# Designs tried in a protein design run: peptides against a protein of PDB entry 2Q3Z. Part 36

Target 1, 272 residues: chain A of PDB entry 2Q3Z
Amino acid sequence: YVLTQQGFIYQGSAKFIKNIPWNFGQFEDGILDICLILLDVNPKFLKNAGRDCSRRSSPVYVGRVVSGMVNCNDDQGVLLGRWDNNYGDGVSPMSWIGSVDILRRWKNHGCQRVKYGQCWVFAAVACTVLRCLGIPTRVVTNYNSAHDQNSNLLIEYFRNEFGEIQGDKSEMIWNFHCWVESWMTRPDLQPGYEGWQALDPTPQEKSEGTYCCGPVPVRAIKEGDLSTKYDAPFVFAEVNADVVDWIQQDDGSVHKSINRSLIVGLKISTKS
Target 2, 254 residues: chain A of PDB entry 2Q3Z as posed
Amino acid sequence: YVLTQQGFIYQGSAKFIKNIPWNFGQFQDGILDICLILLDVNPKFLKNAGRDCSRRSSPVYVGRVGSGMVNCNDDQGVLLGRWDNNYGDGVSPMSWIGSVDILRRWKNHGCQRVKYGQCWVFAAVACTVLRCLGIPTRVVTNYNSAHDSNLLIEYFRNSEMIWNFHCWVESWMTRPDLQPGYEGWQALDPTPQEKSEGTYCCGPVPVRAIKEGDLSTKYDAPFVFAEVNADVVDWIQKSINRSLIVGLKISTKS

## One batch from the design tools (peptide; aimed at target 1 W83 Q118 W174)

Design b2_p18_7_s4 (made by RFdiffusion4, then SolubleMPNN; from b2_p18_7, 5 letters changed)
Fold by OpenDDE base, seed 2:
Structure b2_p18_7_s4 (fold): chain B 272 residues (1-272), chain A 18 residues (1-18)
Amino acid sequence: as target 1 above (272 residues)
Amino acid sequence: DYELAQLPIGMTVEEWLS
């Protein structure tokens, strides 16, 4: 989880699982230096360098920083996400084969955001950075992964009488979503939550004002303890949300329908 | 080509891209 530089990332759908090879390359030339630059341009360092540096011995702190810095939202982060199939002014997310080129491009262009990434690209870069920093980390894939926007543990679709999606489409279920799990103790929590911690660098929802997510104990998610920091409700919803359709009728009435055909969550953890 | 792209389910690609 630290020494492995090549691996596989799972993609596709729940019914058609695919995988791609990925070069994490955490020990390639200059990559550690780039990871240190990433830490040195994070908002917390810019605000108070001494305080930030004093906390870098905490994998909880560093993990949260990395989660925020792998995306370019809010800061000088690494990757810009894009999902509309228009990548002509950059690199298609599907074209990347490893983290090294991404990190080198970011650094060589003055920490300018790299175009473009999707979930597995974000996760893979985060995995590289965390491994560089000595934190055991793996990429995980969750099929039928929910994006809960309003923290109610539901995915709500608005539809007309013909079943067509209406209004804002911010809440959805991804065919797959990737994030990372890192091994660390949690002295900031009650005993028993040491072990794998979920971190999500894909910009989905803000956590304490920043597009970042975690770390949250995998155990807490598994046991349904949503009181544990960080971002337990959001991560829980990714793997456990229920789906509701609000069907609008011509007469102005709205019908609530529980969508039982969309089952959220099928998490696969890598062994490498 | 978005064969391996992250895509929403529960809606069509056309709905997602509209």
Scores: peptide ipSAE 0.406, ipTM 0.891, DockQ to the pose 0.512
OpenDDE base, seeds 1, 3, 4, 5: peptide ipSAE 0.401, 0.399, 0.392, 0.398; ipTM 0.894, 0.890, 0.889, 0.890

Design b2_p18_8 (made by RFdiffusion4)
Pose (drawn by RFdiffusion4):
Formats: sequence, structure tokens, C-alpha cells
Structure b2_p18_8 (pose): chain A 254 residues (1-148, 151-160, 170-248, 256-272), chain P 18 residues (1-18)
Amino acid sequence: as target 2 above (254 residues)
Amino acid sequence: DDILREELPVGDPRLDEL
């Protein structure tokens, strides 16, 4: 979770899982410096640099800023999202085989966002950043499935959508800032829309808080709970509707 | 292969074509 520089990012579907190899490259030349730069351009550093550097004692603070800076609403984030199959301005999300070239591109262009990312690209870059800084991190994929004239599927078909698959990262740490018993894996989602409140979204939120439905736990628990849960009911006339099943075959490299 | 690697909304016809 810290030292291995290559891994797998799972894609495809719940029935046909694809393992895409990936070069996280967290110890390649210039990557650590780029990661320290990423921290020093974060908006909390601009607001209060002395406090920002002091807070870097916490993997909760750093994980939040690190993952949060990958797809940042501010112009100094690492990547820009796009899903319209129109990637000519830059580079397709399906092209990358690693996080390193994106990080170098980002540094060389005045810390401007690199076009383009999708969920697994953001998660992959977040893994590289956090593994470089020493926070044990893994990329995780969740699969969702549809069964087909449903209004539900039409509403989605035609960025908090429910996708065929969605990726995020999990990082390992204690949570002295929370009630006891929430140490361990924390979910961090670097995909784009920081929207409800706060400098960043989404996480870190304890995986246990998600499983337990304890959605008052910081940070951004409802956003992660929504990626792995969806309750759909029909009223033809009360009935459970399985046209959409969310939270299947959640996967990570062994 | 690109369709499988692309993050698509649930119910995309391109996935049914596969």
C-alpha cells in the first residue's frame, strides 16, 4: 500500500471485470517534489500557510487535501473531468497507463489542470500522491448494474450520476478526530464536484461509517454512502424496484 | 475496449451493443 509502484485498476462491468495495469510511480524522479508542491498551492496554504504546514502532522488533513487537490474546483487542481467522448483538446482518460506523466504535465504548466480525467484517473493520481507521502492507499472500483422502459434509467441516460463503474481510493489511518473505533480504511473520492460545503470533497470518511450508515461522521459521508447504496421503490397500486442495483463486486488488488 | 474502459451512465445503449 506504500511501496509497490504498480497495481491494477478494475474497470469494465460487474459481469466482465477488466484489470487495467497501472504505474503509480510514486518514487519516480521529481514526483515527491511535485507532491510537496501540490500541498504548497492548496487553498488552505494560501489562506494560512503556517497553519497548513502545522496540520500536515495529520494523515486526515493530508489525505483530504491530497485527494481533494486532484480534481479541485479551483484552477490549480491536477485534472479536469470529461465524459462526452470528446477529448481532442488534450488526452483521453483511456490512454494513460500511469500517474507520473500527468503529474509532470501538471507541474510544467503552472499547476494547471490536465485534460482529461475520469473517475479511475483521478483515483489513480490520488493513489500516487498519497503513497508518495507515506499514507497507505489503494484504488477501489464499485460496479453498478441496470436492468431494462424505466423512468429511472431514462433520467440518467438523457456529475453525481450512477455509473457502470466508479473508482475512488481508500487510505489507512487512525481517527482521533472522531469517536473511538473508526481507525483503519478511510474512503477518499477525488471525482469533481465539491458542492455541499467545505474546501474539498469527498472524505476521508471511515469505511465502517459507510457500512454502518453513520452518516454524520466527517468527512462527506453521504456522498460515499450514495456511491454504494441506492433505494428504489415502485408504487403501481409499494414495491422494491431492481431496475438499478448499486454497490456490486467492490474490488481492489490483492 | 474503450467503451468498457469508459465510465458510462447506467443504461447506456453502447453497453447493450456489446

Design b2_p18_8_s1 (made by RFdiffusion4, then SolubleMPNN; from b2_p18_8 with E6T E7Q V10L D16E)
Fold by OpenDDE base, seed 1:
Structure b2_p18_8_s1 (fold): chain B 272 residues (1-272), chain A 18 residues (1-18)
Amino acid sequence: as target 1 above (272 residues)
Amino acid sequence: DDILRTQLPLGDPRLEEL
C-alpha cells in the first residue's frame, strides 16, 4: 500500500463493475517535492507555519489536510471537480491515466487548480500523496453511494402523483463513488479504532468549514458509532443511508414511503 | 463517453440501457 506505484480503480455500476489501470507514481521524480509543496500551501500552514509543521508527525492531521488540499475548494488545492460533461476548457476526468501528470501540472502552473476531476481522480491523487508521505493508503469504490446533504442519514426523494422526482436536489445516489482508506493509529480516540480510516477528498460537504472529510475509523462506521471524529454521519450515510419517497397526492396530501428497491452501498476495497 | 467511466446519478436513463 506504500510501495505499489501501479494499481486499479473500480468504476461502473453495481451490476456492471469495471476497473481501469492507474499510475499512482509516488516514487517518480519530483513527486515527493510536490507533496511537500501541497503541505506548505495549505491554509493551516499559511495561518501558522510552526503549528502546522509541528503537527505533521500525525497521520490523522496530515490525512485531513490532504483530504482538503486535493480539491481546490477553499484553498490552492489540486483539482477542480466537474460533472456536467462540459470539459472543453480543460481535461476530461476520464482522460487521466495517473496521478503524476496531474500533480506536475498543478505545481508547474504555480499551484493553479487542474481542470478537471471526478471522485476517482480525487481519490487517486489523494492516494498518491498519502503514500508519498509514508501513509499506507488504498482507493475504495462504493457502488450506489449516497450523498446525504442534510445529515439525517436518509436519501429523500420528493415525487408527484405519478411517481416522478420533483425539483433539483444535490442529495442523491451515485452509480459509484471513490474515496481512500489509510492505515493509522488513532490516539485521539478511544482504544480499538486503529486501522483503516476513511478519507474523502471529493468536495461534497464542508467539515468544520472546509471541503474535507475524515479520517474516520472504518470500524466506527461498521459499528454505527456516529459520534466518532471526523465526519462519521456523512461517511456512514454513503454506505448505509435509507431511501424515503415523499409522494404528493392529488388532494395535496403527502405520503411517506420507504423505498426498498434502492439499496445504498456496495463497497470494494483494492488489494494493492 | 464511456458510461461506465463517469459518475452519474443512479436514476440516469443511460444506466438503464446497460
Scores: peptide ipSAE 0.567, ipTM 0.942, DockQ to the pose 0.565
OpenDDE base, seeds 2, 3, 4, 5: peptide ipSAE 0.566, 0.557, 0.566, 0.556; ipTM 0.941, 0.938, 0.941, 0.938

Design b2_p18_8_s2 (made by RFdiffusion4, then SolubleMPNN; from b2_p18_8 with E6T E7Q D16E)
Fold by OpenDDE base, seed 1:
Structure b2_p18_8_s2 (fold): chain B 272 residues (1-272), chain A 18 residues (1-18)
Amino acid sequence: as target 1 above (272 residues)
Amino acid sequence: DDILRTQLPVGDPRLEEL
């Protein structure tokens, strides 16, 4: 999880699982230096360099910083996300074959955001950076991954009398979503939460005012401890949200229906 | 583009055609 430079990332759907090869390249020339630049341009360093540097011995702190800095939202981060299939002014997310080219482009263009990424690109770059910094990290894929926007642990669809979804889907379920898990102790939590911690660098929801997510113990998610920092409810919903349909009737009444056909969450962890 | 290599909402018609 630190020494492996080449691996696989899982994509596709729950019914049609696909993997792609990926070059993480954490030991390639100049990559460690780029990771250090990433830390030195983060908002916390710019605000108080001494305080930021003093906290870099904590993988919890570093993990959270990296989660925020891999996306370019709110800062001089690495990647700009795009999902509308209009990539003509950049590089298609599907064209990347490794993290090294992305990181080199970012650095060589004065820490200008790289266009474009989707979840697996964000996750893979985060994995590279964390591995460079000595934190054991793996990419995780979750099929039928929920994005809960209002923190109620539900994916809610509004439907007309014919069962057709109305309005823009603010909340949705992805065919797949990728994030990373990093191995670390959690001295900031109660005993027993050491081990794999989920971190999500894809800009989905703000955490404490920044597009970042985690670290949160995988154990806490499994046990349903939603009080555990950071961002336990959001990560829990990604893998466990229930789906509810609000169906409008002809008389104007609304009926609540549990959608049993949409099953959220099928997580696959990489072995290397 | 390969439909299995990009993120799409579940229920997208392109996924149902697989």
Scores: peptide ipSAE 0.561, ipTM 0.940, DockQ to the pose 0.563
OpenDDE base, seeds 2, 3, 4, 5: peptide ipSAE 0.559, 0.541, 0.553, 0.546; ipTM 0.940, 0.936, 0.939, 0.938

Design b2_p18_8_s3 (made by RFdiffusion4, then SolubleMPNN; from b2_p18_8, 5 letters changed)
Fold by OpenDDE base, seed 2:
Structure b2_p18_8_s3 (fold): chain B 272 residues (1-272), chain A 18 residues (1-18)
Amino acid sequence: as target 1 above (272 residues)
Amino acid sequence: DDILLTQLPLGDPRLEEL
């Protein structure tokens, strides 16, 4: 989880699981220096360098900073996400084979955002950075991964009387989503939440005003403890959200139906 | 592009072709 520089990332769909090789390259030349630059350009450092540096001994703090800085939202972060299959002005997310080139491009272009990433690219870069900083980290893939936008632990679809989805989907389920899990103690929480912590660097929802997510104990998610910082409800929903259909009837009434055919969440944790 | 190598919303027609 710290020493392995090459690994696999799971992609595809629940029915068609695929893995790709990835070079994390955390020990390649200059990568540690780039990770330190990433910390030195984070908003908290720019606001108060002394305070930020004093907290870098905390993997909880560093993990949260890295989660925010791997994406370029709100800061001088590494990657710009794009999902519309229009990558002509950058690099296709599917073209990346490792974290090293991404990090080098970012640094060499004055910390300008690299185009483009999707979830596994964000996760893989975060994994590299966290490993560089001595935090045991692995990439995780969740199939049928929910994106809850209104924090109600539901994915809601509006449908007509024929069951056809109406309007733009505000909430959605991804075929797959990737994030990272990092091993750390949680002195900021009650006893028992040490171990794997979920961190999500893909910009999905803001946490305390920044596009970041976690760390949240994997145990808390498993046990349904949504009060546990950080972002437990969001991460819980990614793996456990219920799907609800709001069906409009001919008379204008709306019927609530639980969609049992769409099962959210099938998490695969990497072993290397 | 390889459908299995990119994120897609469930219900995307391309996923139905798998």
Scores: peptide ipSAE 0.527, ipTM 0.926, DockQ to the pose 0.576
OpenDDE base, seeds 1, 3, 4, 5: peptide ipSAE 0.521, 0.509, 0.516, 0.493; ipTM 0.927, 0.922, 0.925, 0.919

## One batch from the design tools (peptide; aimed at target 1 Q11 I173 F176)

Design b2_p19_1 (made by RFdiffusion4)
Pose (drawn by RFdiffusion4):
Structure b2_p19_1 (pose): chain A 254 residues (1-148, 151-160, 170-248, 256-272), chain P 19 residues (1-19)
Amino acid sequence: as target 2 above (254 residues)
Amino acid sequence: SESYIGPSSYWESYDNFRD
């Protein structure tokens, strides 16, 4: 989770899982410096640099800023999202085989966002950043499935959608800032929309808090709970509707 | 029958790229 520089990002569908190899490259030349730069341009550093550097004692603080800076609403984030099959301004999300070239591009262009990312690209870059800084991190994929004239599927078909698959990262740490027993894997989601409140979204939120439905636990628990849960009910006339099943075959490299 | 979630054109293009 710290030292291995290549891994797998799972894509495709719940029935046809694809394993896409990836070069996280966290110890390649210039990557650590780029990561330290990423911290020094984060909005919390601009607001109070002395405090920001002091808070870097915490993997909760750093994981939040690190993942949060990958797809940042501010112009200084690492990547820009796009899902309309129109990637001519820059580079397709399906092209990349690693996080390194994106990070280097980002540094060289005044810390401007690199076009373009999709959920697995953001998660892959977040893994590189956090692994470089020493926080044990893994990329995870969740799969969702539809069964087909449903209004539910129409509403979605035609960025908090429910996708065929969605990726995020999990990082390992204690949580002295929370009630006891929430140490371990924390979910961090670097996909784009920081929207409800706060400098960043989403996480870190303990995976256990998600499983337990303890959605008052910081940070951004409802956003991560929504990616792996969806409750759908029909009233033809009360009935459970399985036109949409969310939270299937959640996967990571062994 | 099963189908895509979200814009189908996006997922068809995605599968074509991965094939």

Design b2_p19_1_s1 (made by RFdiffusion4, then SolubleMPNN; from b2_p19_1, 13 letters changed)
Fold by OpenDDE base, seed 5:
Structure b2_p19_1_s1 (fold): chain B 272 residues (1-272), chain A 19 residues (1-19)
Amino acid sequence: as target 1 above (272 residues)
Amino acid sequence: KETYLGDPDFWEWLDKVLE
């Protein structure tokens, strides 16, 4: 999980799994230096360099910083996300074949955000950075599937009578999602939560004021212990939510057409 | 808050999954 530079990113759907080759390239020339620059431009360093540096021995601390810095939200982070299929002023997320080019572009352009990324790009870059910093890390792809109507969280969207999606969407919905898992001890938690920790660099919700997510013990999510830091409820929601399909009429009336739970039923990770 | 819908083909996928 530290030594491998080449791998695959899994995409598609649970029924139709796809993969793309990816060069993580954590040992390529200059990449470690770029990762150190990433740490040196993070908001916590800029606020208090001494405090930030003193905490860099903690994988928990570093993981959280990296999850925030891989996206450019709130800081001089690496990637700008875009999902509207308009990539003419940058690079299509689907065109990337490795983390090295992304990181080099970021550094060479004065730490300006690179256009553009989506979940697997964010995850792959985070994986490279964390591996460079000596933290065992893998990319994880979760595929959604429809299950019974027994989840605790709801994702709602509206359609007109013709099946067209209406209005502003407030919920983030994925057919698949990628994040990273890093191996670390959790001295900040009760015993038993050492091991794989989920980190999500895709900007979705703010955690303590920054678009970052984790680390949270995979065990905590599996066991439903949502009291554990960081961001356990959010990560739990990524793996289990109800989908409500609303039909909105011209008069503003709405009714449910479908109510099903979506669960991340298939998880695939990259090899070390 | 920014909202993201994932893959442009998501809605088509969702329809198939929910059928």
Scores: peptide ipSAE 0.032, ipTM 0.568, DockQ to the pose 0.101
OpenDDE base, seeds 1, 2, 3, 4: peptide ipSAE 0.022, 0.023, 0.029, 0.029; ipTM 0.504, 0.516, 0.540, 0.543; seed 4 fails the geometry check

Design b2_p19_1_s2 (made by RFdiffusion4, then SolubleMPNN; from b2_p19_1, 13 letters changed)
Fold by OpenDDE base, seed 3:
Structure b2_p19_1_s2 (fold): chain B 272 residues (1-272), chain A 19 residues (1-19)
Amino acid sequence: as target 1 above (272 residues)
Amino acid sequence: KETYLGNPEFWEFLDKVLE
């Protein structure tokens, strides 16, 4: 989880699993330096360098920083997300084959955001950075499936009469989603939550004012302990939520189209 | 804030789920 540089990222659906080769390249020349630059341009460092540096011994702290810095939403982060199939002014998320090119582009262009990423790209870059910083990390893909059981959390999205997605909510649903899991102790939590921690660098919801997510113990999510920091309710919703599909008419009226619960039908982690 | 239905292949997924 630290030493391997080549691997695969799983995509597609539970019924139609796809994978792409990916070069994580955490040991390639200059990548460590870029990861250190990433830390040195994070908002916490810019605000108080001494405090930030003093906390870099904590994988919990570093993981959270990396989760925020892999996306560019609130800072000089690495990737700009886009999901509307309009990638003409950048690189299609589907074109990337490794983290190295992305990180080098980011650094070489003065830490300017790289266009574009989607979940697996965010996850893969985060995995590279975390591994480079000595944190055992793997990419995880979860595939959703519809089920008849109601969950405690709702994901709502809106479409117009033409099927175009619209609305003011930032909630996103996925046919598949990728995040990272990092191995660390959790001295900030009660005993028993050491081990794999979920981190999600894909910008979806703000956590403490920044588009970041985690770390949260995988065990806590599995056991339904949603009080556990960080962002347990959000991570839980990513894997188990009711989906409400709303259709908005021209007159502004909204009608419920479907109400389904989605759970993780299959979870695949990178072995390398 | 923008709402997305996930990755580009999501529509195909949704069609299958809704069938």
Scores: peptide ipSAE 0.033, ipTM 0.604, DockQ to the pose 0.120
OpenDDE base, seeds 1, 2, 4, 5: peptide ipSAE 0.030, 0.029, 0.025, 0.024; ipTM 0.602, 0.627, 0.592, 0.607

Design b2_p19_1_s3 (made by RFdiffusion4, then SolubleMPNN; from b2_p19_1, 13 letters changed)
Fold by OpenDDE base, seed 2:
Structure b2_p19_1_s3 (fold): chain B 272 residues (1-272), chain A 19 residues (1-19)
Amino acid sequence: as target 1 above (272 residues)
Amino acid sequence: KETYLGDPEFWEYLDKILE
């Protein structure tokens, strides 16, 4: 997980799995230095450098910092997310084939946000950074499926009488999502939660005021222990959601059409 | 709360899984 520089990121759906080749490039020239710069420009360092540096021995702390810094929300992070297919003023997320170019662009432009990323791009860059910092990490792709099981996340959208989607799509989940899992001990938690920890660098929700997520024990999520830090409820919700389809009538009335739960049916990690 | 758009193909995918 640390030594592999190239791999595959899985995309698509549970029914139609696709993958893209990705060069993580954690051992390429200058990449480690860029990762260290990433740490040195994080808000916690800027606020109190001594305290930040003293905590860099903790993979829990570092993982959380990296999850926040891979996105440019709230800080001088690496990537700006965009999902509306308007990428003319940057690089399409679909065009990236590795983390190295992204990280180099970020550094070379004075730590200005790189345009643009989506979930797999965020995850891949995070994976590169974490590996550079000595944390065993893999990219994980989560595929959803329709399932009749109660979920913690409720997603609502509207359709007109012709079935056309109406309203804001910003609250919608992805048909697939990518994040990273890192191997670490969790001395800050009860025994048994060592191992793979989920971290999500895609900006979705704020955690303690910053767009970051995790680390949270994968075991905790599997066992439904949502009291564990960090962000267990959010990560749990990422893997299952209720979808409510509302039909809007001409008179403005709204009727519930479909209530289904989207549950993660398949999770695939990066193959080395 | 601040949220972001999902996958551009989400709606097409959603239609398929909800069939």
Scores: peptide ipSAE 0.029, ipTM 0.522, DockQ to the pose 0.097
OpenDDE base, seeds 1, 3, 4, 5: peptide ipSAE 0.020, 0.027, 0.021, 0.028; ipTM 0.497, 0.595, 0.486, 0.541; seeds 1, 3, 4, 5 fail the geometry check

Design b2_p19_1_s4 (made by RFdiffusion4, then SolubleMPNN; from b2_p19_1, 14 letters changed)
Fold by OpenDDE base, seed 4:
Structure b2_p19_1_s4 (fold): chain B 272 residues (1-272), chain A 19 residues (1-19)
Amino acid sequence: as target 1 above (272 residues)
Amino acid sequence: KETYLGNPEFWEWLEKKLE
């Protein structure tokens, strides 16, 4: 998980799983230097360099920093996300074949955000950076991945009496979503939560004021320990959220129905 | 070319949120 530089990223849908080859390239020339630059331009370093540096021995801390810095939200991060299919002023997220070019572009342009990324691009770059920093990391693809914006562990659809979705609801189920899992100890938690930790560099929700996510123990997610830092409810919802239909009747009443036809979560972890 | 978009309405919302 540290030594492998080439791998595959799973995409598509649960019924039609696809994959693309990806060059992580964590050992290519200059990549380590770029990763160090990434750390040195993070907001925490800029605020207090000494404190930031003193914490870089913690993969928990570094993982969280990287999660935030891979996206350009809130900082001089690497990638700008875009999902509207208008990529003419940059590179289409679908065009990337590796992390190296992205990181080099970022650095070579004075740490200017690279256009553009989507979830697998964010995840792949994060994977590269974390591996480069010596943290065993893998890309994870979750099919039917839920985005829960209100932390109620429900994906809620508002429907009319005819079953048609009404209103602009930000909660949804992605065909797929990618994030990373990193292997680390969690001395900041109770014993037993060492191992794979989920980190999500795709900007979705703020965590403590920053667009970052994790690390959260995969074990905690599996066991439903949602009190575990960081961002356990959000990550849990991505893989376990129930889908609820709020059906509005003619009289204005709303009926709650669990949509059992929509299954959230099919996680595939990559080995390379 | 294959698109990886989910719900278009959501994507618009997300982009707006991330501005």
Scores: peptide ipSAE 0.039, ipTM 0.731, DockQ to the pose 0.113
OpenDDE base, seeds 1, 2, 3, 5: peptide ipSAE 0.033, 0.030, 0.038, 0.030; ipTM 0.680, 0.643, 0.714, 0.591

Design b2_p19_2 (made by RFdiffusion4; failed a check: the pose's geometry)
Pose (drawn by RFdiffusion4):
Structure b2_p19_2 (pose): chain A 254 residues (1-148, 151-160, 170-248, 256-272), chain P 19 residues (1-19)
Amino acid sequence: as target 2 above (254 residues)
Amino acid sequence: SSAAADAARQEYPVGSEPS
C-alpha cells in the first residue's frame, strides 16, 4: 500500500470486471517534489501557511488535502472532469496508464488542471500522491447495475449520478479526532463536486462508519454512503424496486 | 475493437451503456 508502484484499477461492469494495470509511480523522479508543491498551493496553505504546515502532522489532514486537491473546485487542482466523449482539448481518460505524466503536466503548466479525468483517473492520481507521502492507500472500484421503461433509469440517462462503476481510494490511519474504534481504512473520494460545505470533498470517512450508517462522522459520510447504497421503492397500489442495484463487487488489488 | 475497449472503460449512467 506504500511501496508498490504499479497496481490494478478495476473497470468494466459487475459481470465483466476489467483489470486495467496502472503505474502509480510514486517514487519516480520529481514526483515527491510535485506532491510537496501540491500541498503548498492548497487553499488552506494560502489561508494560513503556518497552520497548514503544522497540520501536516495528521494523515487525516493530509489525506483530505491530498485527495481533495486532485479534482479541486479551485483552478489549482490536478485534473478536470469530463464525460461527454469529447476529449479533444486534451487527453482522454481511457488513454492514461499511469499517474506520473499527469502530475508532471500539471506542474509544468502553472499548476493548472489537466484535461481530462474520470473517476478512476482521479482515484489513481490520489493513490500516487498519498502513497508518495507515506499514507497506505489503495484504489477501489464499486459497481452498479440496472435492469430495464423505468423513470429512474430515464432520469439518469437523460455529477452525483449513479454510474456503471465508480472509483475512489481508501487510506489507512488512526482517527483520534473521532470517537474510539474508527481507525483503519478511510474512504477518500477525489471526484469533482465539493458542494455541501467545506474546503474539500469527500472524506476521509471511516469505512466502518459507512457500513454502520453512522453518517454524522467526519468527513462527508453521506456522500460515500450514497455511492454504495440506494433505496428504491414502488407504489403501484409499497414495493422494493430492483431496477437499480448499487454497491456490487467492490474490488481492490490483492 | 478499440472503440469497444474505450466504451468498456467509459463511465455511463446506469442503463445507458452501448449494446

Design b2_p19_2_s1 (made by RFdiffusion4, then SolubleMPNN; from b2_p19_2, 11 letters changed)
Fold by OpenDDE base, seed 2:
Structure b2_p19_2_s1 (fold): chain B 272 residues (1-272), chain A 19 residues (1-19)
Amino acid sequence: as target 1 above (272 residues)
Amino acid sequence: KQQEENDLRTQYPVGSEPP
């Protein structure tokens, strides 16, 4: 995982799985230096450099920092996300073929956010950075990936009497979503949660006030232990949320219906 | 062809059209 510079990222849909080649390039010239710059411009370093540096021996700490810094939300992070197909003032997320150009552009423009990324771009850049820092990391893809906004483990749709979706559609299911899994011990948790940890650098929800996610033990998600830090309920919902339709009737009553046609979660972990 | 490829390589909400 640490040594692999070329790999594949899974995209498409659960029914139509695709993959693209990706150059992670963690050992290309200057990339490690850029990863160190990323650490040195993080909000925790800017607040207290000595404290931040003293914690960089912890892959738990570093993983969480990287998760926050790969996106440009809240900080001088690497990538700006965009999903509306309007990329004329930047680079289309679909145009990237590796992490190296993204990281070099970010550094060369004074740590100015790179336009643009979507989930696989965020995940791939995070994977590169974490590998550079010696943390075994892989990109994972989850098909029918839920974005739970209120931590109730549900995706809720509001519908009129005709079944038409109403409101802002804030909660949603992605056709696919990518994040990373990193191998680390978890001395900050009870025994048994060492191994793969999920980290999500795509800015979806704030964790402790910052757009970051994880690390959370993959085992905890599998076992349904939502008490484990960090962000277990959110990551659990990405792969396990139930879908609920709230149907408003003409008399003003609301009917709750379980939507069994929308199945959340089909995770694929890469071998490289 | 390019649009078809984009449909497989971009994120969109399930139940909506790809951008």
Scores: peptide ipSAE 0.386, ipTM 0.833, DockQ to the pose 0.565
OpenDDE base, seeds 1, 3, 4, 5: peptide ipSAE 0.381, 0.378, 0.380, 0.380; ipTM 0.828, 0.826, 0.828, 0.832

